# Peptides against a protein of PDB entry 5FRP, part 27

Target 1, 225 residues: chain A of PDB entry 5FRP
Amino acid sequence: VEWTESIPQIIATREDISKELNQALAKTFIDSDPRVRRTSVMIFNKVPVTEIWKNITNKAIYTSLLHLAREKHKEVRELCINTMAKFYSNSLNEIERTYQNKEIWEIIDTIPSTLYNLYYINDLNINEQVDSVIFEYLLPFEPDNDKRVHRLLTVLSHFDKKAFTSFFAFNARQIKISFAISKYIDFSKFLNNQESMSSSQGPIVMNKYNQTLQWLASGLSDSTK

## One batch from the design tools (peptide; made by RFdiffusion4, then SolubleMPNN)

Design b2_p29_6_s4
Fold by OpenDDE base, seed 3:
Structure b2_p29_6_s4 (fold): chain B 225 residues (1-225), chain A 29 residues (1-29)
Amino acid sequence: as target 1 above (225 residues)
Amino acid sequence: MSEEKLKKELEEAEKLEEENFDKVLKELL
């Protein structure tokens, strides 16, 4: 743990990390202690993306980062999912594609597929997290149409078949959720009006409100778990 | 041991993803 905690400072102070250090760092991502794995993932959050790409040259580190998205330890997994999504976005924004970094990009370009494939674990907490990181990091709000389209095409260009299928299903679900939320708001406004509530439509709208709420709630993770 | 553990967890997750593929798609649509 202590050794791994020193790595961000080492990366920040050195222009190049030795091959031996990269190999040692790679081992920390597969350490039996989840605290070591957590600390290893945190390197990607503590060190600027440009310095990561410059100094972390062992492809096994990046591969191992992606593997941790599927590990059993919840805290490490959750951290990994957020970290890899953010790292992907930052890499797209700040790292040029060159011949020298091609092998690393081949791994990083699989991050969107890796994330979308997590839906097939069928865990509501994972689903919620994946939803969150998609909106925050993979497909963020972008007012520029060309940039938005370019980002979308970049994300889709490396999808496997499962990720494509998940992507379309996700978007279909989002449309349904958006519609349900819109209806929930409309029903809420209606029910907040006493005249409307006392009308013949009051009970009908109340029923629809409850159904909509139940449907929305069923798609949410249990905050207690 | 640590590498084997993570490898096993990955394999289990991949298996689960494959097994749930059709089910999850139906739930998402």
Scores: peptide ipSAE 0.240, ipTM 0.805, DockQ to the pose 0.778; fails the geometry check
Fold by OpenDDE base, seed 4:
Structure b2_p29_6_s4 (fold): chain B 225 residues (1-225), chain A 29 residues (1-29)
Amino acid sequence: as target 1 above (225 residues)
Amino acid sequence: MSEEKLKKELEEAEKLEEENFDKVLKELL
């Protein structure tokens, strides 16, 4: 643990990390102690993306990072999912594609597929997290149409078949959710009006409100789990 | 986790993903 905790500082101070250090770091991602694995993932959060790309040259490290998205240890998994999504976004924004980093990009370009495939685990907590990181990091809101389209095409260009399928399903779900939220708001406004509540439509709208709320809630994970 | 354990977990996850493919799609659509 202590050794791994020192790595961010080493990366920040050294221009070149030795092959040996990269190899040693790669081992920490598969360490039996979840604290070591956690600390290893945190390197990607603590060190600037440009320094990561510069100093972490062992492709096994990146591969191992992606693998941790499916590990059983909840805390490490959750951290990994957030970390890899953020790292992907930062890499797209800050790292140029070169001949030298091609092999790493080949791995990083699989992050979207890796994330979208997590939906097939059918875990509500994982699903919510994946939804969040997709919205925040993979396909963030972008008002510029060209940038938005470019990002979308970049994300999609490396999808496997399963990821494409989940992507379309996800989008379809999001449309439904958006519609439901819109209706929820409309119903809420109606119910907050005393005249409307006293009308013959009051009970009907209340019922629809409750149904909409129930539907929305059914898609959410239990925060207690 | 040992490399072997991680590999096993990955394989189990991949298997689960395959098994749940149709179910998840039906739930999302």
Scores: peptide ipSAE 0.243, ipTM 0.808, DockQ to the pose 0.704; fails the geometry check
Fold by OpenDDE base, seed 1:
Structure b2_p29_6_s4 (fold): chain B 225 residues (1-225), chain A 29 residues (1-29)
Amino acid sequence: as target 1 above (225 residues)
Amino acid sequence: MSEEKLKKELEEAEKLEEENFDKVLKELL
Protein backbone atom coordinates (compact mmCIF):
# COMPACT_ATOMS: atom_id res chain seq x y z
CA VAL B 1 0.00 0.00 0.00
CA GLU B 2 2.60 2.59 1.05
CA TRP B 3 4.74 1.92 -2.01
CA THR B 4 1.78 2.33 -4.37
CA GLU B 5 0.78 5.58 -2.65
CA SER B 6 4.16 7.06 -3.55
CA ILE B 7 3.80 6.32 -7.29
CA PRO B 8 1.76 9.45 -8.23
CA GLN B 9 4.50 11.70 -6.90
CA ILE B 10 7.19 9.71 -8.70
CA ILE B 11 5.32 9.89 -12.02
CA ALA B 12 4.75 13.62 -11.62
CA THR B 13 8.45 14.33 -10.96
CA ARG B 14 10.25 11.83 -13.17
CA GLU B 15 10.02 11.35 -16.92
CA ASP B 16 12.11 8.17 -16.97
CA ILE B 17 10.10 5.55 -15.17
CA SER B 18 12.02 2.31 -15.63
CA LYS B 19 10.67 -0.89 -17.14
CA GLU B 20 11.10 -2.48 -13.72
CA LEU B 21 8.90 0.11 -12.04
CA ASN B 22 6.19 -0.45 -14.66
CA GLN B 23 6.36 -4.19 -14.02
CA ALA B 24 6.11 -3.67 -10.27
CA LEU B 25 3.13 -1.33 -10.75
CA ALA B 26 1.39 -3.91 -12.96
CA LYS B 27 1.53 -6.41 -10.08
CA THR B 28 -0.29 -4.01 -7.72
CA PHE B 29 -3.41 -4.06 -9.94
CA ILE B 30 -3.72 -7.82 -9.33
CA ASP B 31 -2.77 -7.76 -5.64
CA SER B 32 -4.88 -9.86 -3.25
CA ASP B 33 -5.44 -6.83 -0.98
CA PRO B 34 -8.29 -4.62 -2.30
CA ARG B 35 -6.62 -1.59 -0.67
CA VAL B 36 -3.60 -2.07 -2.93
CA ARG B 37 -5.83 -2.41 -6.02
CA ARG B 38 -7.76 0.72 -4.98
CA THR B 39 -4.56 2.72 -4.54
CA SER B 40 -3.36 1.54 -7.95
CA VAL B 41 -6.56 2.75 -9.65
CA MET B 42 -6.22 6.11 -7.85
CA ILE B 43 -2.96 6.75 -9.74
CA PHE B 44 -5.07 7.40 -12.85
CA ASN B 45 -7.07 10.02 -10.90
CA LYS B 46 -4.12 11.78 -9.24
CA VAL B 47 -1.74 12.01 -12.20
CA PRO B 48 -2.47 14.11 -15.33
CA VAL B 49 -3.44 12.03 -18.37
CA THR B 50 -0.43 13.27 -20.36
CA GLU B 51 1.96 12.09 -17.64
CA ILE B 52 0.23 8.70 -17.41
CA TRP B 53 0.64 8.10 -21.15
CA LYS B 54 4.25 9.24 -21.01
CA ASN B 55 5.36 7.19 -18.01
CA ILE B 56 3.09 4.12 -17.88
CA THR B 57 4.20 2.11 -20.91
CA ASN B 58 3.35 -1.42 -19.74
CA LYS B 59 0.13 -2.39 -21.59
CA ALA B 60 -0.70 -4.94 -18.85
CA ILE B 61 -1.48 -2.05 -16.47
CA TYR B 62 -4.17 -0.69 -18.80
CA THR B 63 -5.60 -4.17 -19.43
CA SER B 64 -5.71 -4.84 -15.67
CA LEU B 65 -7.48 -1.51 -15.06
CA LEU B 66 -10.26 -2.57 -17.43
CA HIS B 67 -10.56 -5.98 -15.74
CA LEU B 68 -11.23 -4.34 -12.36
CA ALA B 69 -14.58 -3.06 -13.73
CA ARG B 70 -15.87 -6.62 -13.17
CA GLU B 71 -14.24 -7.10 -9.76
CA LYS B 72 -16.35 -8.42 -6.87
CA HIS B 73 -15.11 -5.80 -4.40
CA LYS B 74 -17.73 -3.02 -4.72
CA GLU B 75 -15.59 -0.02 -3.77
CA VAL B 76 -12.74 -0.95 -6.13
CA ARG B 77 -15.17 -1.74 -8.97
CA GLU B 78 -17.04 1.57 -8.60
CA LEU B 79 -13.81 3.53 -8.48
CA CYS B 80 -12.51 1.68 -11.54
CA ILE B 81 -15.65 2.40 -13.61
CA ASN B 82 -15.46 6.13 -12.89
CA THR B 83 -11.70 6.19 -13.43
CA MET B 84 -11.64 4.41 -16.79
CA ALA B 85 -14.50 6.52 -18.19
CA LYS B 86 -12.79 9.76 -17.17
CA PHE B 87 -9.43 8.50 -18.43
CA TYR B 88 -10.97 7.60 -21.80
CA SER B 89 -12.48 11.07 -22.21
CA ASN B 90 -9.29 12.84 -21.15
CA SER B 91 -7.23 10.66 -23.51
CA LEU B 92 -9.47 11.51 -26.48
CA ASN B 93 -9.15 15.20 -25.68
CA GLU B 94 -5.44 15.42 -24.86
CA ILE B 95 -3.54 12.48 -26.39
CA GLU B 96 -2.67 12.23 -30.08
CA ARG B 97 -2.66 8.88 -31.83
CA THR B 98 0.90 7.97 -32.83
CA TYR B 99 2.73 4.86 -33.94
CA GLN B 100 4.46 4.67 -30.53
CA ASN B 101 1.25 4.65 -28.46
CA LYS B 102 -0.83 2.50 -30.87
CA GLU B 103 -0.82 -0.59 -28.63
CA ILE B 104 -2.10 1.40 -25.64
CA TRP B 105 -4.82 3.06 -27.75
CA GLU B 106 -5.99 -0.38 -28.89
CA ILE B 107 -6.73 -1.14 -25.22
CA ILE B 108 -8.18 2.28 -24.34
CA ASP B 109 -10.52 2.16 -27.35
CA THR B 110 -12.22 -0.89 -25.74
CA ILE B 111 -13.33 1.13 -22.66
CA PRO B 112 -16.73 2.09 -24.17
CA SER B 113 -17.52 -1.56 -24.97
CA THR B 114 -16.35 -2.62 -21.51
CA LEU B 115 -18.70 -0.10 -19.87
CA TYR B 116 -21.76 -0.83 -22.05
CA ASN B 117 -21.33 -4.57 -21.48
CA LEU B 118 -21.70 -4.01 -17.70
CA TYR B 119 -25.46 -3.54 -18.26
CA TYR B 120 -25.72 -7.30 -18.80
CA ILE B 121 -24.64 -7.97 -15.19
CA ASN B 122 -28.22 -6.88 -14.36
CA ASP B 123 -27.24 -4.89 -11.25
CA LEU B 124 -29.15 -1.64 -10.65
CA ASN B 125 -26.21 0.05 -8.88
CA ILE B 126 -23.89 -0.76 -11.78
CA ASN B 127 -26.52 0.40 -14.30
CA GLU B 128 -26.90 3.76 -12.56
CA GLN B 129 -23.15 4.25 -12.44
CA VAL B 130 -22.73 3.35 -16.12
CA ASP B 131 -25.56 5.77 -17.03
CA SER B 132 -23.79 8.49 -15.07
CA VAL B 133 -20.33 8.01 -16.61
CA ILE B 134 -21.78 7.84 -20.15
CA PHE B 135 -23.33 11.30 -19.79
CA GLU B 136 -20.41 12.75 -17.86
CA TYR B 137 -17.41 11.35 -19.75
CA LEU B 138 -18.14 9.13 -22.79
CA LEU B 139 -20.83 11.13 -24.57
CA PRO B 140 -20.92 14.50 -22.79
CA PHE B 141 -23.06 17.35 -24.00
CA GLU B 142 -21.24 19.12 -26.83
CA PRO B 143 -22.80 22.20 -28.45
CA ASP B 144 -20.58 21.90 -31.54
CA ASN B 145 -22.34 19.45 -33.85
CA ASP B 146 -19.21 18.34 -35.70
CA LYS B 147 -17.35 17.60 -32.47
CA ARG B 148 -20.36 15.76 -31.06
CA VAL B 149 -20.70 13.59 -34.17
CA HIS B 150 -16.97 12.90 -34.25
CA ARG B 151 -16.99 11.79 -30.59
CA LEU B 152 -20.02 9.57 -31.19
CA LEU B 153 -18.42 7.93 -34.22
CA THR B 154 -15.18 7.40 -32.27
CA VAL B 155 -17.07 5.66 -29.43
CA LEU B 156 -19.13 3.49 -31.81
CA SER B 157 -16.22 2.53 -34.09
CA HIS B 158 -14.83 0.07 -31.51
CA PHE B 159 -18.09 -1.41 -30.21
CA ASP B 160 -18.63 -5.12 -30.08
CA LYS B 161 -22.06 -6.51 -31.00
CA LYS B 162 -23.28 -6.58 -27.36
CA ALA B 163 -22.22 -2.98 -26.76
CA PHE B 164 -24.10 -1.82 -29.88
CA THR B 165 -27.21 -3.59 -28.66
CA SER B 166 -27.01 -2.07 -25.17
CA PHE B 167 -26.29 1.36 -26.67
CA PHE B 168 -29.52 1.32 -28.69
CA ALA B 169 -31.44 -0.10 -25.73
CA PHE B 170 -30.06 2.65 -23.48
CA ASN B 171 -31.20 5.37 -25.89
CA ALA B 172 -34.64 3.76 -26.20
CA ARG B 173 -34.88 3.57 -22.39
CA GLN B 174 -34.09 7.28 -22.06
CA ILE B 175 -36.95 8.12 -24.42
CA LYS B 176 -39.30 5.91 -22.36
CA ILE B 177 -38.16 7.52 -19.10
CA SER B 178 -38.74 10.98 -20.56
CA PHE B 179 -42.22 9.95 -21.67
CA ALA B 180 -42.99 8.43 -18.25
CA ILE B 181 -41.88 11.63 -16.48
CA SER B 182 -44.07 13.69 -18.81
CA LYS B 183 -47.06 11.47 -17.99
CA TYR B 184 -46.27 11.63 -14.28
CA ILE B 185 -46.42 15.44 -14.47
CA ASP B 186 -49.72 15.36 -16.39
CA PHE B 187 -51.29 12.92 -13.92
CA SER B 188 -50.02 14.98 -10.98
CA LYS B 189 -51.62 18.13 -12.41
CA PHE B 190 -54.90 16.30 -12.98
CA LEU B 191 -54.95 14.85 -9.44
CA ASN B 192 -54.12 18.24 -7.91
CA ASN B 193 -57.37 19.62 -9.36
CA GLN B 194 -60.26 18.95 -6.97
CA GLU B 195 -62.91 18.88 -9.71
CA SER B 196 -60.88 16.41 -11.76
CA MET B 197 -60.33 14.13 -8.75
CA SER B 198 -64.08 14.04 -8.10
CA SER B 199 -64.83 13.06 -11.70
CA SER B 200 -65.32 9.52 -13.05
CA GLN B 201 -61.74 9.71 -14.40
CA GLY B 202 -60.24 10.32 -10.94
CA PRO B 203 -59.74 6.67 -9.93
CA ILE B 204 -58.43 5.73 -13.41
CA VAL B 205 -55.83 8.51 -13.41
CA MET B 206 -54.82 7.65 -9.84
CA ASN B 207 -54.14 4.07 -10.91
CA LYS B 208 -52.05 5.22 -13.90
CA TYR B 209 -50.17 7.63 -11.64
CA ASN B 210 -49.28 4.82 -9.22
CA GLN B 211 -48.20 2.52 -12.06
CA THR B 212 -45.97 5.24 -13.49
CA LEU B 213 -44.37 5.85 -10.08
CA GLN B 214 -43.75 2.14 -9.55
CA TRP B 215 -42.16 1.82 -12.98
CA LEU B 216 -39.87 4.81 -12.37
CA ALA B 217 -38.94 3.55 -8.89
CA SER B 218 -38.14 0.03 -10.15
CA GLY B 219 -35.29 1.45 -12.21
CA LEU B 220 -33.60 2.97 -9.13
CA SER B 221 -31.08 1.16 -6.96
CA ASP B 222 -31.60 0.58 -3.26
CA SER B 223 -29.14 2.95 -1.57
CA THR B 224 -29.04 0.61 1.45
CA LYS B 225 -27.47 -2.27 -0.47
CA MET A 1 -3.09 -16.62 -7.14
CA SER A 2 -4.21 -12.98 -7.44
CA GLU A 3 -4.07 -13.00 -11.23
CA GLU A 4 -6.03 -16.23 -11.33
CA LYS A 5 -8.64 -14.78 -8.97
CA LEU A 6 -9.21 -11.71 -11.13
CA LYS A 7 -9.27 -13.84 -14.28
CA LYS A 8 -11.89 -16.07 -12.69
CA GLU A 9 -14.00 -13.08 -11.63
CA LEU A 10 -13.84 -11.69 -15.17
CA GLU A 11 -14.85 -15.04 -16.65
CA GLU A 12 -17.75 -15.34 -14.21
CA ALA A 13 -18.93 -11.82 -15.05
CA GLU A 14 -18.70 -12.51 -18.80
CA LYS A 15 -20.68 -15.71 -18.35
CA LEU A 16 -23.34 -13.84 -16.38
CA GLU A 17 -23.49 -11.18 -19.10
CA GLU A 18 -24.13 -13.86 -21.72
CA GLU A 19 -26.80 -15.55 -19.61
CA ASN A 20 -28.62 -12.27 -18.93
CA PHE A 21 -28.35 -10.86 -22.47
CA ASP A 22 -31.97 -11.44 -23.57
CA LYS A 23 -33.44 -10.62 -20.16
CA VAL A 24 -31.56 -7.33 -19.82
CA LEU A 25 -32.44 -6.25 -23.36
CA LYS A 26 -36.12 -6.86 -22.67
CA GLU A 27 -35.89 -4.76 -19.51
CA LEU A 28 -34.01 -1.91 -21.23
CA LEU A 29 -36.31 -1.75 -24.37
Scores: peptide ipSAE 0.238, ipTM 0.803, DockQ to the pose 0.824; fails the geometry check
Fold by OpenDDE base, seed 2:
Structure b2_p29_6_s4 (fold): chain B 225 residues (1-225), chain A 29 residues (1-29)
Amino acid sequence: as target 1 above (225 residues)
Amino acid sequence: MSEEKLKKELEEAEKLEEENFDKVLKELL
């Protein structure tokens, strides 16, 4: 643990990390101690993306990072999912594709697929997290249409079949959610009007409101679990 | 041993993903 905690500082101070250090770091990502794995993932959060790409040259590190998205330890997994999504976004924004870094990009380009495939675990907490990182990092709000389209195409261009399928399913779900939210708002407005509530439609709208609320709630994970 | 554990977890996850493929899609659509 302590050794791994020192790595961010080493990366920040050294221009080139030795092959031996990369190999040692690679081992920490697959360490039996979740604390070591957690600390290893945190390197990607603590070190600027440009320095990571410069100094971490062992492909196994990146591969192992992606693997941790499916690990059993919840905290490490959750951290990994956030970390890899953020790292992907930062890499797209800050790292040029070169011949020298091609092999690493081949791994990083699989991050979207890795994330979208997590939907098939069928865990509501994971689903919510994946939803969150998609909106925050993979497909963030971008007012520039060309940039937005380019990002979307970049994300989609490396999808495997399963990820592509889940992408469409996700979008379909989002449309449904958006519709439900719209209805929730409409019903809420109606119910806040006393005249409307006193009408023959009052009870009907109340019922629909409750149904909509229940449907929306059913799609949310229990934050306590 | 640690590498083997991670590999096993990955394989289990991939298996689960395959098993849930149709079910998850049906629930999302």
Scores: peptide ipSAE 0.241, ipTM 0.803, DockQ to the pose 0.743; fails the geometry check

Design b2_p29_7_s2 (from b2_p29_7, 12 letters changed)
Fold by OpenDDE base, seed 2:
Structure b2_p29_7_s2 (fold): chain B 225 residues (1-225), chain A 29 residues (1-29)
Amino acid sequence: as target 1 above (225 residues)
Amino acid sequence: ANDFLDEEEIKKAQEEQEKLEKEEEERRA
């Protein structure tokens, strides 16, 4: 435990971590003591994403992190779920895809699928947590439509069949609502521009706006019931 | 259906990791 607790500082201060250290760290993620596993997960929370990608080169560590999402120990599992979701989001935002990190990205790209597969455990607490991290980290609010769509496509592009099924069952409606809200905002901005309203497109946009409002109203009402 | 990671799975992972390390050491000797 104490050794593992020192790792975040080491990673933060050193540009290169030896293969031996990576091997040792890999062992901590699969340690029989849940406290050691918890501490291992915390490394991903305490160390900046860029430093993790730079220094943690053993792909087994990332694989093991993902496995801990199914951890029997509740505290470790909950921590892992939050951590991996956040790590995924940060990686998408901050880490460039290169030839050198391709193998790690292949693992990280499975995080969304890993999370959605947790719905099959049929645990209400897990389901709630997965819902939470999806909205917070996987599919966060993004005012830019292109970025939002790109993120969605990125998330979906590596889904397995089970993840797709879960996605459509639990989150598809909510995602649609989010997109609709974003469009509503865009329409509202358009409508506030008098020049745009006087254009030939004005009535068309207004119609779409009204349709969106109606859809939102119906969707929100269903969600509140 | 997904199941929880149990102690047996952890043990298997440990054994696999040890095996991989031994194989790597043997390749270096």
Scores: peptide ipSAE 0.109, ipTM 0.723, DockQ to the pose 0.029; fails the geometry check
Fold by OpenDDE base, seed 4:
Structure b2_p29_7_s2 (fold): chain B 225 residues (1-225), chain A 29 residues (1-29)
Amino acid sequence: as target 1 above (225 residues)
Amino acid sequence: ANDFLDEEEIKKAQEEQEKLEKEEEERRA
């Protein structure tokens, strides 16, 4: 009887502890010391996604994490961008959408927009990192057409206007690069064939090859500047 | 144009967090 009577109190205490922990953690994400903020982001990187969703229930923590993508401190920002992108991908793969976690999902679903909005900072290093995490985590290679389309629709479904604009710009760039690389490969194969080189098409292909190389080189140079 | 998160925005976030905590405490009381 006494044991049963203690159970509600224990549960209440644990809830209180959990709440206090969440409140304390929320403060660390917005601490004035960038080292503290960095350490906070590392929690999301080190702890399994399922455990994060289970134990971190304060929505302010997730909101704060997303804000750190715009951190002026490079180390914190870079870590945050990678972490939030990975966390988004892992969440999509491992976390079910329920009534209980709806509010958190509403925040997490804004990660793609948050990332694409970073292009408007107009920083080359940030742009490169965003490109990288988009390719790796947001829109990874998926051979299954249905899964690929579903992922794409999921990513786009919560875009703001700015994110859409950035997305189309990014996509257009990727298509162009992909096309150029494909042509480069084709030209290279052609040039390696002696019979083809001696043909009337040889000079034409060589010219196109050189143009493609020049374009690629220029693009790479621009990306490194 | 989007700028970096600055120290003022961090401070504002801290103030907002404190406000939210206070409001939550008041609602429980």
Scores: peptide ipSAE 0.098, ipTM 0.711, DockQ to the pose 0.044; fails the geometry check
Fold by OpenDDE base, seed 1:
Structure b2_p29_7_s2 (fold): chain B 225 residues (1-225), chain A 29 residues (1-29)
Amino acid sequence: as target 1 above (225 residues)
Amino acid sequence: ANDFLDEEEIKKAQEEQEKLEKEEEERRA
């Protein structure tokens, strides 16, 4: 535990972490003591994402992090789920895809699938947490259509069959709501522009706007939507 | 249904990691 607790400081002060240190760190993620595993996960919360990608090069560390999502120990599991979701989001925002980090990205790109697969455990607390981190970190509300679609495609591009099934079962409604709201905002902006209203596109946009309003007004509680 | 990670799975992961490390050391020697 004490050794693992020192790792964030080491990563912050050293530009290059030895292979041996990475190997030792990898062992802490699969330690028999849940406290050691917890402390290991906390490294990903205490160290900036850019420094993690730079200094943690052992693939086994990232693989082990993902495995801890299924941890029986509640505290470790909950921490891991939040950590990996946040790490995924930060990585997408801050880390470029290069030849050198390709193997790590192949692991990180499976985080969404790993999270959606947790629904098959059939645990209410896990389901609630997964829902929370999905909409906070994986698929946050984005009013920009291009950014929203790009993020969604990125998340879906690495899904296995089980993840797709879970996605449609648990999140399809929320995704539809997000898109509907975004369209509503866009249409409202269009309608407020007098030049746009007088154009040939005016009636077409108005029709789409009305359809969106009707869908929203029919109630969000309708499971058939 | 997916099962939780248990102590046996942790032990197996440890054994696999140790095996991989030994194989890597042998290749360097």
Scores: peptide ipSAE 0.079, ipTM 0.702, DockQ to the pose 0.029; fails the geometry check
Fold by OpenDDE base, seed 5:
Structure b2_p29_7_s2 (fold): chain B 225 residues (1-225), chain A 29 residues (1-29)
Amino acid sequence: as target 1 above (225 residues)
Amino acid sequence: ANDFLDEEEIKKAQEEQEKLEKEEEERRA
């Protein structure tokens, strides 16, 4: 009987310890030293997602993590962007939505928007990184159409207006690139055909080819258009 | 255009966190 009565106290103590730990962690994510912030981000990268969700319950930690995507310190920012994207993907795959974790999910669900909003910084390196993590973690290759659509809808469901704008711009660019590549192939085939080159259409095709190459070059270098 | 997180924003976050912690402590007392 006495042992049973001690259990609530033990649970309470553990909760308190957990709370204190979470508070301490929250402080590290917003520490003035970028090295401390970096180390904090690494927790999310090193610890299994299930353990993170279990032990990190302070919402401020997750919010702070997301904010670090805009970190001025390049190393911290780059790490954060990769980490949060990966964490998002892992969470979608491994963490169920429950009443208890709803508040955390509300934050995590904003990760896609957070990432897409980074395009508005107009930094080529950031844009490239965001592109990379989108393909790797947010919208990974999925051959199953239903799963792919479900993931896409999940990602889009919490988009703000700016994120949508960026999303469409990005997709539009990808589509254009795909078409351009296709045209490039066609032009290359045409150019390799001597008979076609000698035709009156030769110069016209060559001009279009050059324009396509320039566009591709600019598009690959400038990920914003 | 989105601005980078600056030191002032970090400081503000620290102050906010401290405030939240104090409020939470007060609720437990």
Scores: peptide ipSAE 0.100, ipTM 0.712, DockQ to the pose 0.047

Design b2_p29_7_s4 (from b2_p29_7, 13 letters changed)
Fold by OpenDDE base, seed 4:
Structure b2_p29_7_s4 (fold): chain B 225 residues (1-225), chain A 29 residues (1-29)
Amino acid sequence: as target 1 above (225 residues)
Amino acid sequence: AQDDLDEEEIKKAREEQKKEEEELAKERA
């Protein structure tokens, strides 16, 4: 516990965290003592997202963080759910996708699926928490239409089958949005075909595409009201 | 299908970590 409590300060002060430290930290996330696990999760709350991405390079840490969302210890689980959702949002806002961080992004991109999969537990408290973090962090209110659409597409782009199913089941409005996104994707594919763009159907498809975008933008605005 | 909370999630994570470490060790050897 004491060692883990010192980690936030170390991460904040040291530019180069050793591989050994990352390995040691990875073990704390799966420690048998829930206090150790709690402290480990708190690192993600205490350290700026940019510093975490810079210094925590062991993918096992991120994977373990995601696993804690389903652990039986209530306090740690609840903390983890909030932490990962916030971390996801902060990462989307502040971290660029590069070749070097690709492996970590592959894990982080599964956070939305991880959260939506929690609905299958059928626990009211968990459901409420998931709802809360979705609205606060995953799909926050955004007045800019393009940003809203982009965020939604990002969130949905890495859904597993279960996450899609839960997304559709628990939010009728989100279902409509999802369908619109699917149409958007289809239209985008069509628009990428030069032959199709030069055809008489080009303007028609473009119009439908724009309508879909407008609908998506409006739908996201309404879901946040 | 209703999923339950994973009572052995921590145990599973340990097993997965061990496997990953073993794989990494094999790649380095």
Scores: peptide ipSAE 0.148, ipTM 0.711, DockQ to the pose 0.055; fails the geometry check
Fold by OpenDDE base, seed 2:
Structure b2_p29_7_s4 (fold): chain B 225 residues (1-225), chain A 29 residues (1-29)
Amino acid sequence: as target 1 above (225 residues)
Amino acid sequence: AQDDLDEEEIKKAREEQKKEEEELAKERA
C-alpha cells in the first residue's frame, strides 16, 4: 500500500518510468488486497492524463483497470467506474493518437463498451452510476454540434453488440435530449438576433423552437419520473 | 456468468501476468 501511494509523486516527477516500475505497478492493480487495488486506481485520479500516458506504458495496467469495474468490492468498483470514465474523457480531449500509443488506445477505446456492459449486471446502483458517468464524462454536454457528434461517434465506434443494445435501451432518449438542448441553444441565439427574427425564417424558427421546447420539457419530465 | 460481478477477470489477469513473467524469465535464461 505505501509503495503504491508513492507512485503518483514518482510519475509526476519523472519523465520516464522504467519497465520494471511499470511491471510492479501492474501487479498492484491485481493485488488480493482491495486497499492496494484502490490505491492503484487512485493513481489515475491524481496524476494528469498526459503524464499517465507518457509514463504508464504497460498495457496490463490499463487492462486491469478495466477489469476492476466488475470486481465484487463495491468501493473499488465504484471508484474504478468513475476513474475510467473520467480518464477516457480526458484522454479524448488531451491525448493525440499516434503510432506509439496505438496499443493503449485500443484498450482505452473499449472503456465505453466496458461501462455499457455493466447494465447487464442488472444492479440499480451500478446502473445509476453508469448513467452518471456517461453524462458527465462519456457524452458530456457540448454546445458545439460538430464536437458533440464527433464524440458520440467516437464512443459508438468501438461498441460491441451488447453495448449497442444497452445504449439504445437506456441512453437513446438521453442523447436525444442532449441534442434538443443544443438546438434550443441555437434557437435562442437566433431569437436574440433581431435581423434573423425579421426574416422570413423567423416564424419557422419560432415554431421549431417551440416544438423543441415542448419535446424537451416532456423528455425531462419523463426522466425525472 | 459474464453479467455477474466477480473477481474472475482479476484472477485471469494474474494468470496472464504470471505467464508473461515466466516467458520473460525464459528469454533471459
Scores: peptide ipSAE 0.157, ipTM 0.707, DockQ to the pose 0.032
Fold by OpenDDE base, seed 3:
Structure b2_p29_7_s4 (fold): chain B 225 residues (1-225), chain A 29 residues (1-29)
Amino acid sequence: as target 1 above (225 residues)
Amino acid sequence: AQDDLDEEEIKKAREEQKKEEEELAKERA
């Protein structure tokens, strides 16, 4: 616990942390003591998102953070859910997609799906929390239509089937999904113009996007019936 | 099957970490 509590200060004061420190930190996220896990999660709350991305390079840390959303210990779980949602939003706003951070983004991009999958636990408290973080962090109110659509499509682009189902069940009436379809061409152009997408990744992203649209179209047809 | 809260996700994280460590060890060998 004491060691983990020192990490935020270390990250804030150092330009780079060692591989060894990252490995040690990774172990704290999966520690048997919930206090250690809690303290580890708090690092993401205490340290600016830019510093986290800069200094925490071990993929296992991010993967472990996401896994804590389903852990049995209520306090840690609740903290994790809030933390990962906020971290996702901050990352989208402040972190550029680069070749160097691609592998971390692949994990972070699954946060929306991870959160929406929590609805299947069928716990009222969890559902309320997920609702809260969705409206606060994942899909916040945005008056700019283009930005709103971009955020929505970004969130949906990495959904698994279960997440889509949950999305339609809980949010379909609140989110103007139809607007996302109308901006398909513009969004597709945006995705293609992202310099960080290697020629090999472009087709994959487009495929995921098309899959998202197909799922949205199918879901809307069922709701109008 | 209704998803439930458990320690399996933590267990999975440990297993994944172990696999990653093993892969890294193989690459160094």
Scores: peptide ipSAE 0.161, ipTM 0.716, DockQ to the pose 0.045
Fold by OpenDDE base, seed 1:
Structure b2_p29_7_s4 (fold): chain B 225 residues (1-225), chain A 29 residues (1-29)
Amino acid sequence: as target 1 above (225 residues)
Amino acid sequence: AQDDLDEEEIKKAREEQKKEEEELAKERA
């Protein structure tokens, strides 16, 4: 435990972590003591994503992190689920895809599938947590349509069949709401522009706007019943 | 079919890590 707690400081201070240190760290993720596993997972929360990618080069560490999402120890599992989702999001935002980090990206790209597969456990607490991390980290609300679509395609591109099924069952509604809100914002901006309202496209846009509003209103009313 | 929490996840991770280490050792020999 104490050794693992020192790792974040070592990673922050040293530019080159030895192969031996990576191997030792890999063993802590699969330690029989849940406290050791917990401390190991916390490294991903305490160290900046760029430093992790730079210094943690043993692929077994990343694979082991993903496996902890299905362990029986509740505290470690919950921490792992939050950590891996956040790490995925940060990696997409801050880490470039290179030839050197390709093998690690192959593992990290499976995080969305790993998370969506947790729905098949049929545990209410796990389901709630997965919903939360999907909303916060994997598919966050994005008003820019191009960015939102790009993120969605990135997430879906590595799904297995089970993950796709879970995605459509649990998150399709959320995505639809997000798109509807984005359209609402765009339409509102259009309607506020007097020059655009005078165009032949004005009535068409207004009709689509009204349909979107009706859909949003109906969806919100059903959730309150 | 409902998937269960895997009691053997840690064991599987150990086995996979061991295989990877063995493969790396063979490449160095």
Scores: peptide ipSAE 0.161, ipTM 0.724, DockQ to the pose 0.033; fails the geometry check

